Peptides against a protein of PDB entry 6IDX. Designs and how they scored, part 118

Target 1, 380 residues: chain A of PDB entry 6IDX
Amino acid sequence: KELAKLSADVTFATEFINMDGIIVLTRLVESGTKLLSHYSEMLAFTLTAFLELMDHGIVSWDMVSITFIKQIAGYVSQPMVDVSILQRSLAILESMVLNSQSLYQKIAEEITVGQLISHLQVSNQEIQTYAIALINALFLKAPEDKRQDMANAFAQKHLRSIILNHVIRGNRPIKTEMAHQLYVLQVLTFNLLEERMMTKMDPNDQAQRDIIFELRRIAFDAESDPSNAPGSGTEKRKAMYTKDYKMLGFTNHINPAMDFTQTPPGMLALDNMLYLAKVHQDTYIRIVLENSSREDKHECPFGRSAIELTKMLCEILQVGELPNEGRNDYHPMFFTHDRAFEELFGICIQLLNKTWKEMRATAEDFNKVMQVVREQITRA

## One batch from the design tools (peptide; made by RFdiffusion4, then SolubleMPNN)

Design b2_p15_8_s2 (from b2_p15_8, 8 letters changed)
Fold by OpenDDE base, seed 2:
Structure b2_p15_8_s2 (fold): chain B 380 residues (1-380), chain A 15 residues (1-15)
Amino acid sequence: as target 1 above (380 residues)
Amino acid sequence: SPVDDFLKRLIESRK
């Protein structure tokens, strides 16, 4: 107990480390011997002292043995562990993952996100915070292949549902530390969009062109009797499609694929448009047809608006940026749906279309409308 | 509107 308190002092820590004191603490954990009276209390203070000593950055985390890692991971995986031991064990694992890629690899073999989910189903917010912090550390340090697998596990309705129900909708106010960890998790989740945001459309890729054609089909052919597809020549079809792509509000009416060659938002804008068209078909058709039937120059160009809105959302959400230690702003809505970004897009595109109408905007007002929409989204 | 309800929920979730 006294050691744990003194270990917060850098002068004491330096002297204690110089006496190989930290090695003695690691050996106490490695021994696992429950034979001592008050073992749990002694262990809790040992882990506290170890963490406080290591937080001074004097000793490398790589000094820890595999036996030590297995013992700490064992405390996290056991169903009946003292809360103080569990809390310190989660914090130690987090620090190991953050400070050493070699320790990350070893820890990722010993623990699963599924085991950490059990620590979210408790009433103790401190345990919940450390569990999310460790999940975030594992997510941050995961190689790209494993990061996508973890994201798929987060997209598994279970983790998001548990965070939503046991953390966000809990009967207790969310502390600053928990709010920060929820923010970090949100940022790391949105960073998975970076690949698509930076992917340029290839105008010569037929599969990508077929997606644009599908957007046209959903908007215009879903209501058209299939009998009146004029079997007439390739040129009339090209002219027809150019008109349809103009009505869809693409900047390049001849080759809409060119509108997706700019990164950001690249293919992510097309993904959002296709999601809207397939999942919210009535909303998509309404937005497109309301603007395609206007002859008053007050038409809101859907295609251009969708691209610029996707870019704006990426900027607002800071897609591709690392989480900032001083930020605690998270959005509970992103824990309510598997495709939360695409759902946000679907809401914001309706807001944009409404704002465009209310402003009586023309194509010349496009940037002014986007500025107003940005302010509306950021104040929400 | 569904948009207004969503934005309202967004604002309320920050309080």
Scores: peptide ipSAE 0.015, ipTM 0.517, DockQ to the pose 0.025; fails the geometry check
Fold by OpenDDE base, seed 5:
Structure b2_p15_8_s2 (fold): chain B 380 residues (1-380), chain A 15 residues (1-15)
Amino acid sequence: as target 1 above (380 residues)
Amino acid sequence: SPVDDFLKRLIESRK
């Protein structure tokens, strides 16, 4: 107990480390000797002293043994561990993951997100906070392929649901520390969109062009059997499609693929448009047809609007940016749906279309409409 | 936030 308090002092820490004191603490953890009277209290103080000593940055985190990591991971994976030990063990693992890629690899083998989710189903907000902090650390330090796997896993849907039900909708106020961890998780989740945001459309890729054609089909041929293969495009059919792409509000209505070559938002805008068209088909068709039938120059260019809105949402959500310390502004809405970004897009595109009408905008007012929509979204 | 209020309304309308 006294050691744990003194370990916060850098002068004491330096001298204690110089006497190999930290090695003694690690060996106490590694021994796992449960036979001692007050073992849990002793261990809690040992782990506290270890954390405080390591926080001085004098000793590399890579000095810890695999046995130490397994013991700490064991305290997190066991259902009946003292809260004080669990809390410190989560904090140690977080620090290990953040400070060493080698330790991340070892910890990622010993602990699953599923095990950490169990610590979110408790009434202790401090434990919940440290569990999310460790999840965030694992997510931040994961290779890109593993991050995608974490996002696609049933564990992520379950994690979202558990956070929503046990943290956000809990009967207790969210503390600043928890709000920060929820912010971090949100940022890391949105950063998974960065690849698509920075992916340029290839105008020569037929599969990508077929997506744009599918947007046209859904808007204008919704009652037509998809089995009617777009027959060999006579020049009349090409001219018809050019008209349809103009009605869809693409900037390049001759070759709409060119509108998706700008990054950001690249292919992410096309993904949002396709999601809207498939999941919210009635809303999509209504927006497109309402603007496609106008001859008064007050048509809202859907294609252009969808691209610029996707870019704007990426800017507002800071897609591709690392989480900042001291921020705690999370959006509870993003924990309500698996495709929260695409659903947000679907809401915001309706807001944009409404705002365009209310402003009686023309194509010249496009940037003004986007500014008003930005203010509406950011004040929301 | 208007977005949160809109989303609350959206969630409530889908119930």
Scores: peptide ipSAE 0.017, ipTM 0.551, DockQ to the pose 0.020; fails the geometry check
Fold by OpenDDE base, seed 1:
Structure b2_p15_8_s2 (fold): chain B 380 residues (1-380), chain A 15 residues (1-15)
Amino acid sequence: as target 1 above (380 residues)
Amino acid sequence: SPVDDFLKRLIESRK
């Protein structure tokens, strides 16, 4: 206990480390000997002292043995662990993950997100905070391939549900520390969109062009079986499609694929449009047909609007940026749905379409409408 | 608790 207090002092820490004191603490954890009365209290103070000593940055985290990692991971994965040990063990693991890529690899083998989710199903918000912090650390330090796999895993869907039900909708006010971890998790989740945001459409890729054609089909041929699209585009059909792409509000109504070559938002805008068209088909058709039937130059260009809105949402959500310290702003909505970004897009595109009508906007007012919509989204 | 204060400082220092 006194060692844990003194370990916060840099002068004491330096002297204690120079005496190999930290090695002694690690060996105490590695031994795993539960034979002592009050072992839990002693261990909790040992872990506290270890953390305080390591926080001075004098000793590299890479000095930690595999045996030590396994013991700490064991305190997180085992049922019925003392709360004080669990909290410190989560904090140690978070620290290891953040400070050492080598330790991340070892910890990622010993601990699953599923085990950490169990620590979210408790009434203790501090344990919940440390569990999310460790999840965030693991997610932040994961290689790109593993990060995408983690995002697609059932564990992430379950994680969002558990966070929503046990943290956000809990009967307790959310503390600043928890709000920060929820913010971090949100930022890391949105960073998974970066790949699609930075993917340029290839105008020569037929599969990507078929998506744009599907948007046209859903909007204008919703009653027609896709099987009746005869593959031989006669000049009359090309002219018809050019008219349809103009009515869809693409900037390049001759070759809409060109509108998706700019990054950001690249293919992410097309993903959002396709999601809207398939999942919210009635809303999509209504927006497109309402603007396509206008003869008064007050048509809202859906295609252009969807691209610029996707870009705006990426800017507002800071897609591709690392989480900033001191920010605690999170959106509960992003924990309510697996496709929360696409759902947000679907809400915001309706808001944009409404705002365009209310302003009686023309194509020249496009930037003004986008500024008003930005203000509306950021105030919500 | 002193432990919670320590853990808070630890979280804040690693921000």
Scores: peptide ipSAE 0.000, ipTM 0.247, DockQ to the pose 0.092; fails the geometry check
Fold by OpenDDE base, seed 3:
Structure b2_p15_8_s2 (fold): chain B 380 residues (1-380), chain A 15 residues (1-15)
Amino acid sequence: as target 1 above (380 residues)
Amino acid sequence: SPVDDFLKRLIESRK
């Protein structure tokens, strides 16, 4: 207990470390000797002292043994562990993951996100905070392939649901530490969009062109039997599609694929448009047809607007930026849906279309409309 | 937030 308290002092820590004190503490954990009187209390203070000593950055985290890691991971994965031990074990694992890629690999083998989710289903906010912090650390340090798998997994949907129900909608105020961890998780989730945001459309990729064609089909041919094979004369068809792509509000009416070659937002804008068209078809058709039926210069160019809005949302959400330690601003709405970004886009595109109408905007007013929409979104 | 309010309205309109 006194060691744990004194370990916060840099002078004491330096002297204790110089005496191989950390090695003694690690050996106490490694031994797992449950035969000692007050073992749980002793262990809790040992883990506290270990954390405080390591937080000085004097000793490399790589000094810890695999036995130590397994013992700490065991305290997190085993049922009915003392809350004080669990809390400190979560914090140690977080620090290990953050400070050492080699320790991350070992910890990622010993602990599952599913085990950590169990620690979110408790009334103790401190345990919940450290559990999310460890999830965030694992997510941050994961290779890109594993990070995407973690994000796409049922684990994320379940994690999101558990966070929403047990943390955000809990009967207690969210502390600053928890708010920070929720912010971090949100940022890390949005950073998964970076790949698509930076992916240029290949204008020669037929599959990507077929998505643009599907946007046209949904908007204009929704009542026509898909059996009308694209068989007849190429030029009349190109001219027809050019008209349709103009009505869709693409900048390049001849080759809309060129509008998606700019990064950001690249293919992410097309993903948002397709999501809107497939999931919110009535909203999509309404927005497109309301503007396509206008012979006045007051048409809102949907395609251009969708691209610029996607870019704007990426800027507002700081997609691709690392979490800032000073921030704790999270949006509860992003925990309500698994495709929260696309849903946000679907809302904001309606706001844009409304704002365009209210302003009686023309194509010359496009940037002014986007500024007003930005202010509306950022004040939200 | 107007976006949160709009989200709420949208969620409510789908009920």
Scores: peptide ipSAE 0.017, ipTM 0.561, DockQ to the pose 0.019; fails the geometry check

Design b2_p15_8_s3 (from b2_p15_8, 6 letters changed)
Fold by OpenDDE base, seed 2:
Structure b2_p15_8_s3 (fold): chain B 380 residues (1-380), chain A 15 residues (1-15)
Amino acid sequence: as target 1 above (380 residues)
Amino acid sequence: SPVDAALKRLRRARK
């Protein structure tokens, strides 16, 4: 107990480390000797002293043995562990993952996100916070391939559901530390969009062009009486498509694929449009047709608006940026839906379309509408 | 937050 308190002092820590004191603490953990009458209390203070000593940065985290890692991971995976030991063990694992890639690899073999989710189903917010912190550390330090697998896993859907039900919808106020960890998890989740945001469309890729054609089909062929057989020659068909792409509000009416060559938002904008068209078809058709039937200069260009809105949302959400230690602003939305970004896009595009109508905007007012929409999004 | 307000609007539209 006194050691744990004194270990916060850098002068004491330096002297204690020089006396091989930290090695003694690690050996106490490694031994797993449960024979002592006050083992749990002693272990909790040992783990506290170990954390405080390591926080001085005098000793490398790589000094820890595989036996030590297995013991700490054991305290996290065992169902009947003292809360004080569990809390400190989660914090130690987090620190190990953050400070060493070699320790990350070893820890990722000993523990799963599924095991950590069990620690979110408790009433103790401190345990919940350290469990999310460790999940965030594992997510941050994961290789890109493994990070994508973690994101796609049933564990992430389950994780979001558990966080929503046990943390966000809990009867307790969310503390600053928990709010920060929820923010970090949100940022790390949105950074998975970066690849698509930075993917340029290939204007010559037929499969990608077929997606744009599908947007046209959903908007215009759903209302077309089957009697107008497309019997007009290839040139009339090309001219028809150019008209349709104009009505869809693409900047390049001849080859809309060119509008997706700019990164950001690249292919992510097309993903959002396709999601809207498939999942919210009535909303999509309404937005397109309400603007395509206007012979007035007050048509809202859907394609251009969707691209610029996707870019704006990426900027607002800071897609591709690392989490900031001073921030705790998380969005409960992103824990309610698997496709939360696309759902946000679907709300914001309706807001944009409404704002465009209310402003009686023309194509010349585009940037002003986008500014007003940005303010409406950021103040909400 | 922008996103929470968007969600509050979505939840109101689904009722």
Scores: peptide ipSAE 0.016, ipTM 0.538, DockQ to the pose 0.022
Fold by OpenDDE base, seed 1:
Structure b2_p15_8_s3 (fold): chain B 380 residues (1-380), chain A 15 residues (1-15)
Amino acid sequence: as target 1 above (380 residues)
Amino acid sequence: SPVDAALKRLRRARK
């Protein structure tokens, strides 16, 4: 207890470390000697002292043994561990993951996200916070291949469901620390969209062009069988498609694929448009047809609006940026839907279309509408 | 313009 308190002092920490005191603490954890009557209390103070000593940055986290990591991981993975030990063990693992890529690799082998999800099902918000913090650390330090696996895993859907039900919809106010961890998790999850956001459309890729054609089909030929592949279209058919792409509000009416060559938002905008068209077909058709039937120059260009809105959402959600330590703003919608970004896009595109109508905007007012919509989204 | 008037209204609804 006294050691744990004194370990917060840098002068004491320096002298204690110079005497190999930290090695003694690590060996005590490694020994796993459960036979002491006050083992849990002693261990809790040992782990506290270890954290406080390591927080001075005098000793590298790489000094810890595999046995030490396994013991700490054991306190997180085993049922019926003392809450005080569990809290400190989660904090140690978080610090290990954040400070050392080599320790991340070892910890990622010993602990699953599924085991950490179990600590979210408790009523203790501090345990929940440390568990999310460790998940966030693991997600942040994961190689890109493993981050995608973490995102696609049933664990992510389950994690979101558990967070929604046990944290966000909990009977307790969310503390600042938890709000920060929810923000971090949101940012890290939206960063998985970066690849698509930075992927340029290839105007020569037939599969990508077929998606644009499908957007046209859904909007204008909703009763027509998808079997009307664009066969060798006569010039008259090409001219018809140019009209349809104008009605869809693409900037390039001849080759809408060119509108998706700008990164950001690249292919992510097309993904959002296709999701809207397939999942919210009635909403998509309504937005397109309401604007396509206008001859008064007050048509909202859907294609252009969808692209610029996707870009705006990426900027607002900081896609591709690291989480900021001072931020705690999270969107509950992120935890309600598997395709939360696309659902957010679907809400925001309706808001944009409404705002365009209310402003009686023309194409010249486009940037003014987008500014208003940005301000509406950031205040919601 | 009607747009500038709408912008002013939207900015006022923020106070």
Scores: peptide ipSAE 0.034, ipTM 0.674, DockQ to the pose 0.015
Fold by OpenDDE base, seed 5:
Structure b2_p15_8_s3 (fold): chain B 380 residues (1-380), chain A 15 residues (1-15)
Amino acid sequence: as target 1 above (380 residues)
Amino acid sequence: SPVDAALKRLRRARK
C-alpha cells in the first residue's frame, strides 16, 4: 500500500527501479501464490505500484515476461476476480498493447474481444471503461487485416448491443473517461472507411459504371422490370442518359464516373448513394424527382451534393485521423445501427435537400448551403 | 442575398 502510493513519485520511482524493485513486483505477480492471507489486497497494491512505476517511462514495457502477461491475462479471463485486480489488469494490458507491438502480439493471442465483452455487462463503469479502452488499444494496434476482422466482430451486433444497453442506456451518467473511450471506438471504426474514401473510381471499370447506371434505373425506371437489360443504346439512348445524369445532379453529365475520381471522398460517395437508393429507395426517388422536375434553377444537384456531403462527413468524423486526447463526443447512432455511416449520410442528405429548399438556393449558393448543413450536423 | 437572409432566419430559429 505504501509502495503503491510512493510509486507515483518520480524520485522514488527512479530509486526503486535502480534497486531492481520493479523486478520484485513482476516476480510477485508471476508466482501466482494465492496462499498468503490478504493475497487479493496485496496483489491489487502490487499491480498499482507496477502501473505507477511504469507510467514514469523509465522502464520499457518490453521488460515483462510472457509469464507475467499470462498471469495478467488470466485475471481478465477468469470469472469472479476481485474488481480491484481486474481493473488494474485491464489497465496494464492496455498499456502493454499501446506501448509495445511485441506485447500486442502476445496479448492478442491470450485475450479475445469476447472475453472483454463480459466485463461490459457489469455495473462498474470503471471496469467497463477499461474493457473498452483495451478493445480500443487492440483495435488501434492491430494490423490492417486484423482490424477488419475486429470491426466485423463489432458489427456482429453483440458488442454494439452490449455497449448500448449496459453503458449508453445505463441508469448512470456517462463519465468523461467512458465518453472518451466511446469516441475512440467510433473514430477507429470509421477509419475503416479510409480505403473507400481514398479509392478513385476507374471510369473504364464497367462494374463501377453499372452502379451509376443502377442509380439512374432506380430513380427513373423503378417500375420497369430489371430484366429489361438496356439494349445497345442508340445515340438517342446515350443522349437520354446524359439528360438523366443531369437530372441526378452529376457535375459531369456525359461521364458521371469522373465525379468519383476525386479523393476524398472517392468511391465512398458512390457507396453511400447506392445504399440510399437500395435501402431507402422512396427517400432517394423523392429527392431525385423533386429536383429533376424543377425548371426554376432551384434544383438541388443530388450527385454533387452526395459527393460533397460524404466528404464533409468524413471531415466531421475525422476519417483517417487518430483519436484525439480529451475528446469525448460520440454519436449514439453508431451503436444503434450496423451501417451507421450510410444511415448518417441518409439523414444528412435529407437535411441538405430541406435546407436547400428553405434557402431557395441555386447552384451558385452550393458552398453556402454546405456551410449551413455543416453547422447543422455539428450541433445536432 | 435571399440566401443570407434565410441563413440568418435558420440561425435564429435554433436559438
Scores: peptide ipSAE 0.034, ipTM 0.675, DockQ to the pose 0.015
Fold by OpenDDE base, seed 3:
Structure b2_p15_8_s3 (fold): chain B 380 residues (1-380), chain A 15 residues (1-15)
Amino acid sequence: as target 1 above (380 residues)
Amino acid sequence: SPVDAALKRLRRARK
């Protein structure tokens, strides 16, 4: 107990480390010797002292044995562990993952995200915080190949639902530390969009072109039997599609695929447009047709607006950036829906269309509308 | 411009 308090002092820590004191602490954990009176309390203080000593950065995290890692991981994976030991064990694992790629690899073999999710279903916000922190650390340090698997696990309705129900909608105020971890998780989740944001459309890819054609079909042919998709494009058909792509508000009316070659937002803009068209079809059709029927030069170009809005949302959400330790701003909405980015896009595109109408904007006013919309989104 | 006037109106409606 006194050691744990004194270990926060850098002078004491330096002296104690010079006396190989940290090695003694690690050996106490490694031994697993439950025969001592007050073992749980002693272990909790040992783990506290270990953390405080390691936080001075004097000793490399790579000094810990595999036996130590297994013991700490055991305290997190076992259902019947003292709360004080569990909390400190989660913190130690987080620190190990953050400070050493070698330790990350070993920990990722010993612990599953599913085991960590169980620690979110508790009333103790500190345990919840360290569980999310460890999840975030594992996600941050995961190799790109494993990051997608973790992303899929985080994209799983289950983790988001648990965080929403047990953390965000919990009967306790969210502490700063928890708010930070929720922010970090949000940032890491948005970074999954980076690949699509940086993916250029291939104008020669027929499957990608068919998505643009599907956007046209949903907007203009929603009542027409899909069987009459007339095959070989005569020049008259190309001219007809050029008119339709103009009505959709693409910049390149001849080849809308060219509008998606710019990264950011690349294919992510097309994903958002397709999501809107399929999931919010009435909203999509309304936005397109309201503007396509206008002959007053006050038409809002949907395609251009969708692309620039997607780019703007990526900028606002800092897609591809690392989480900042000083930030605690998370959006609860991103825990309420699996496709929260696309839903945000759907809200924001309606806001853009409304703002365009209210401003009586023309195509020349596009950047002014976008500036107002940015201000609207960032103040909401 | 009419747009700048509309912008001013929209900014006033938010105050």
Scores: peptide ipSAE 0.034, ipTM 0.679, DockQ to the pose 0.014; fails the geometry check

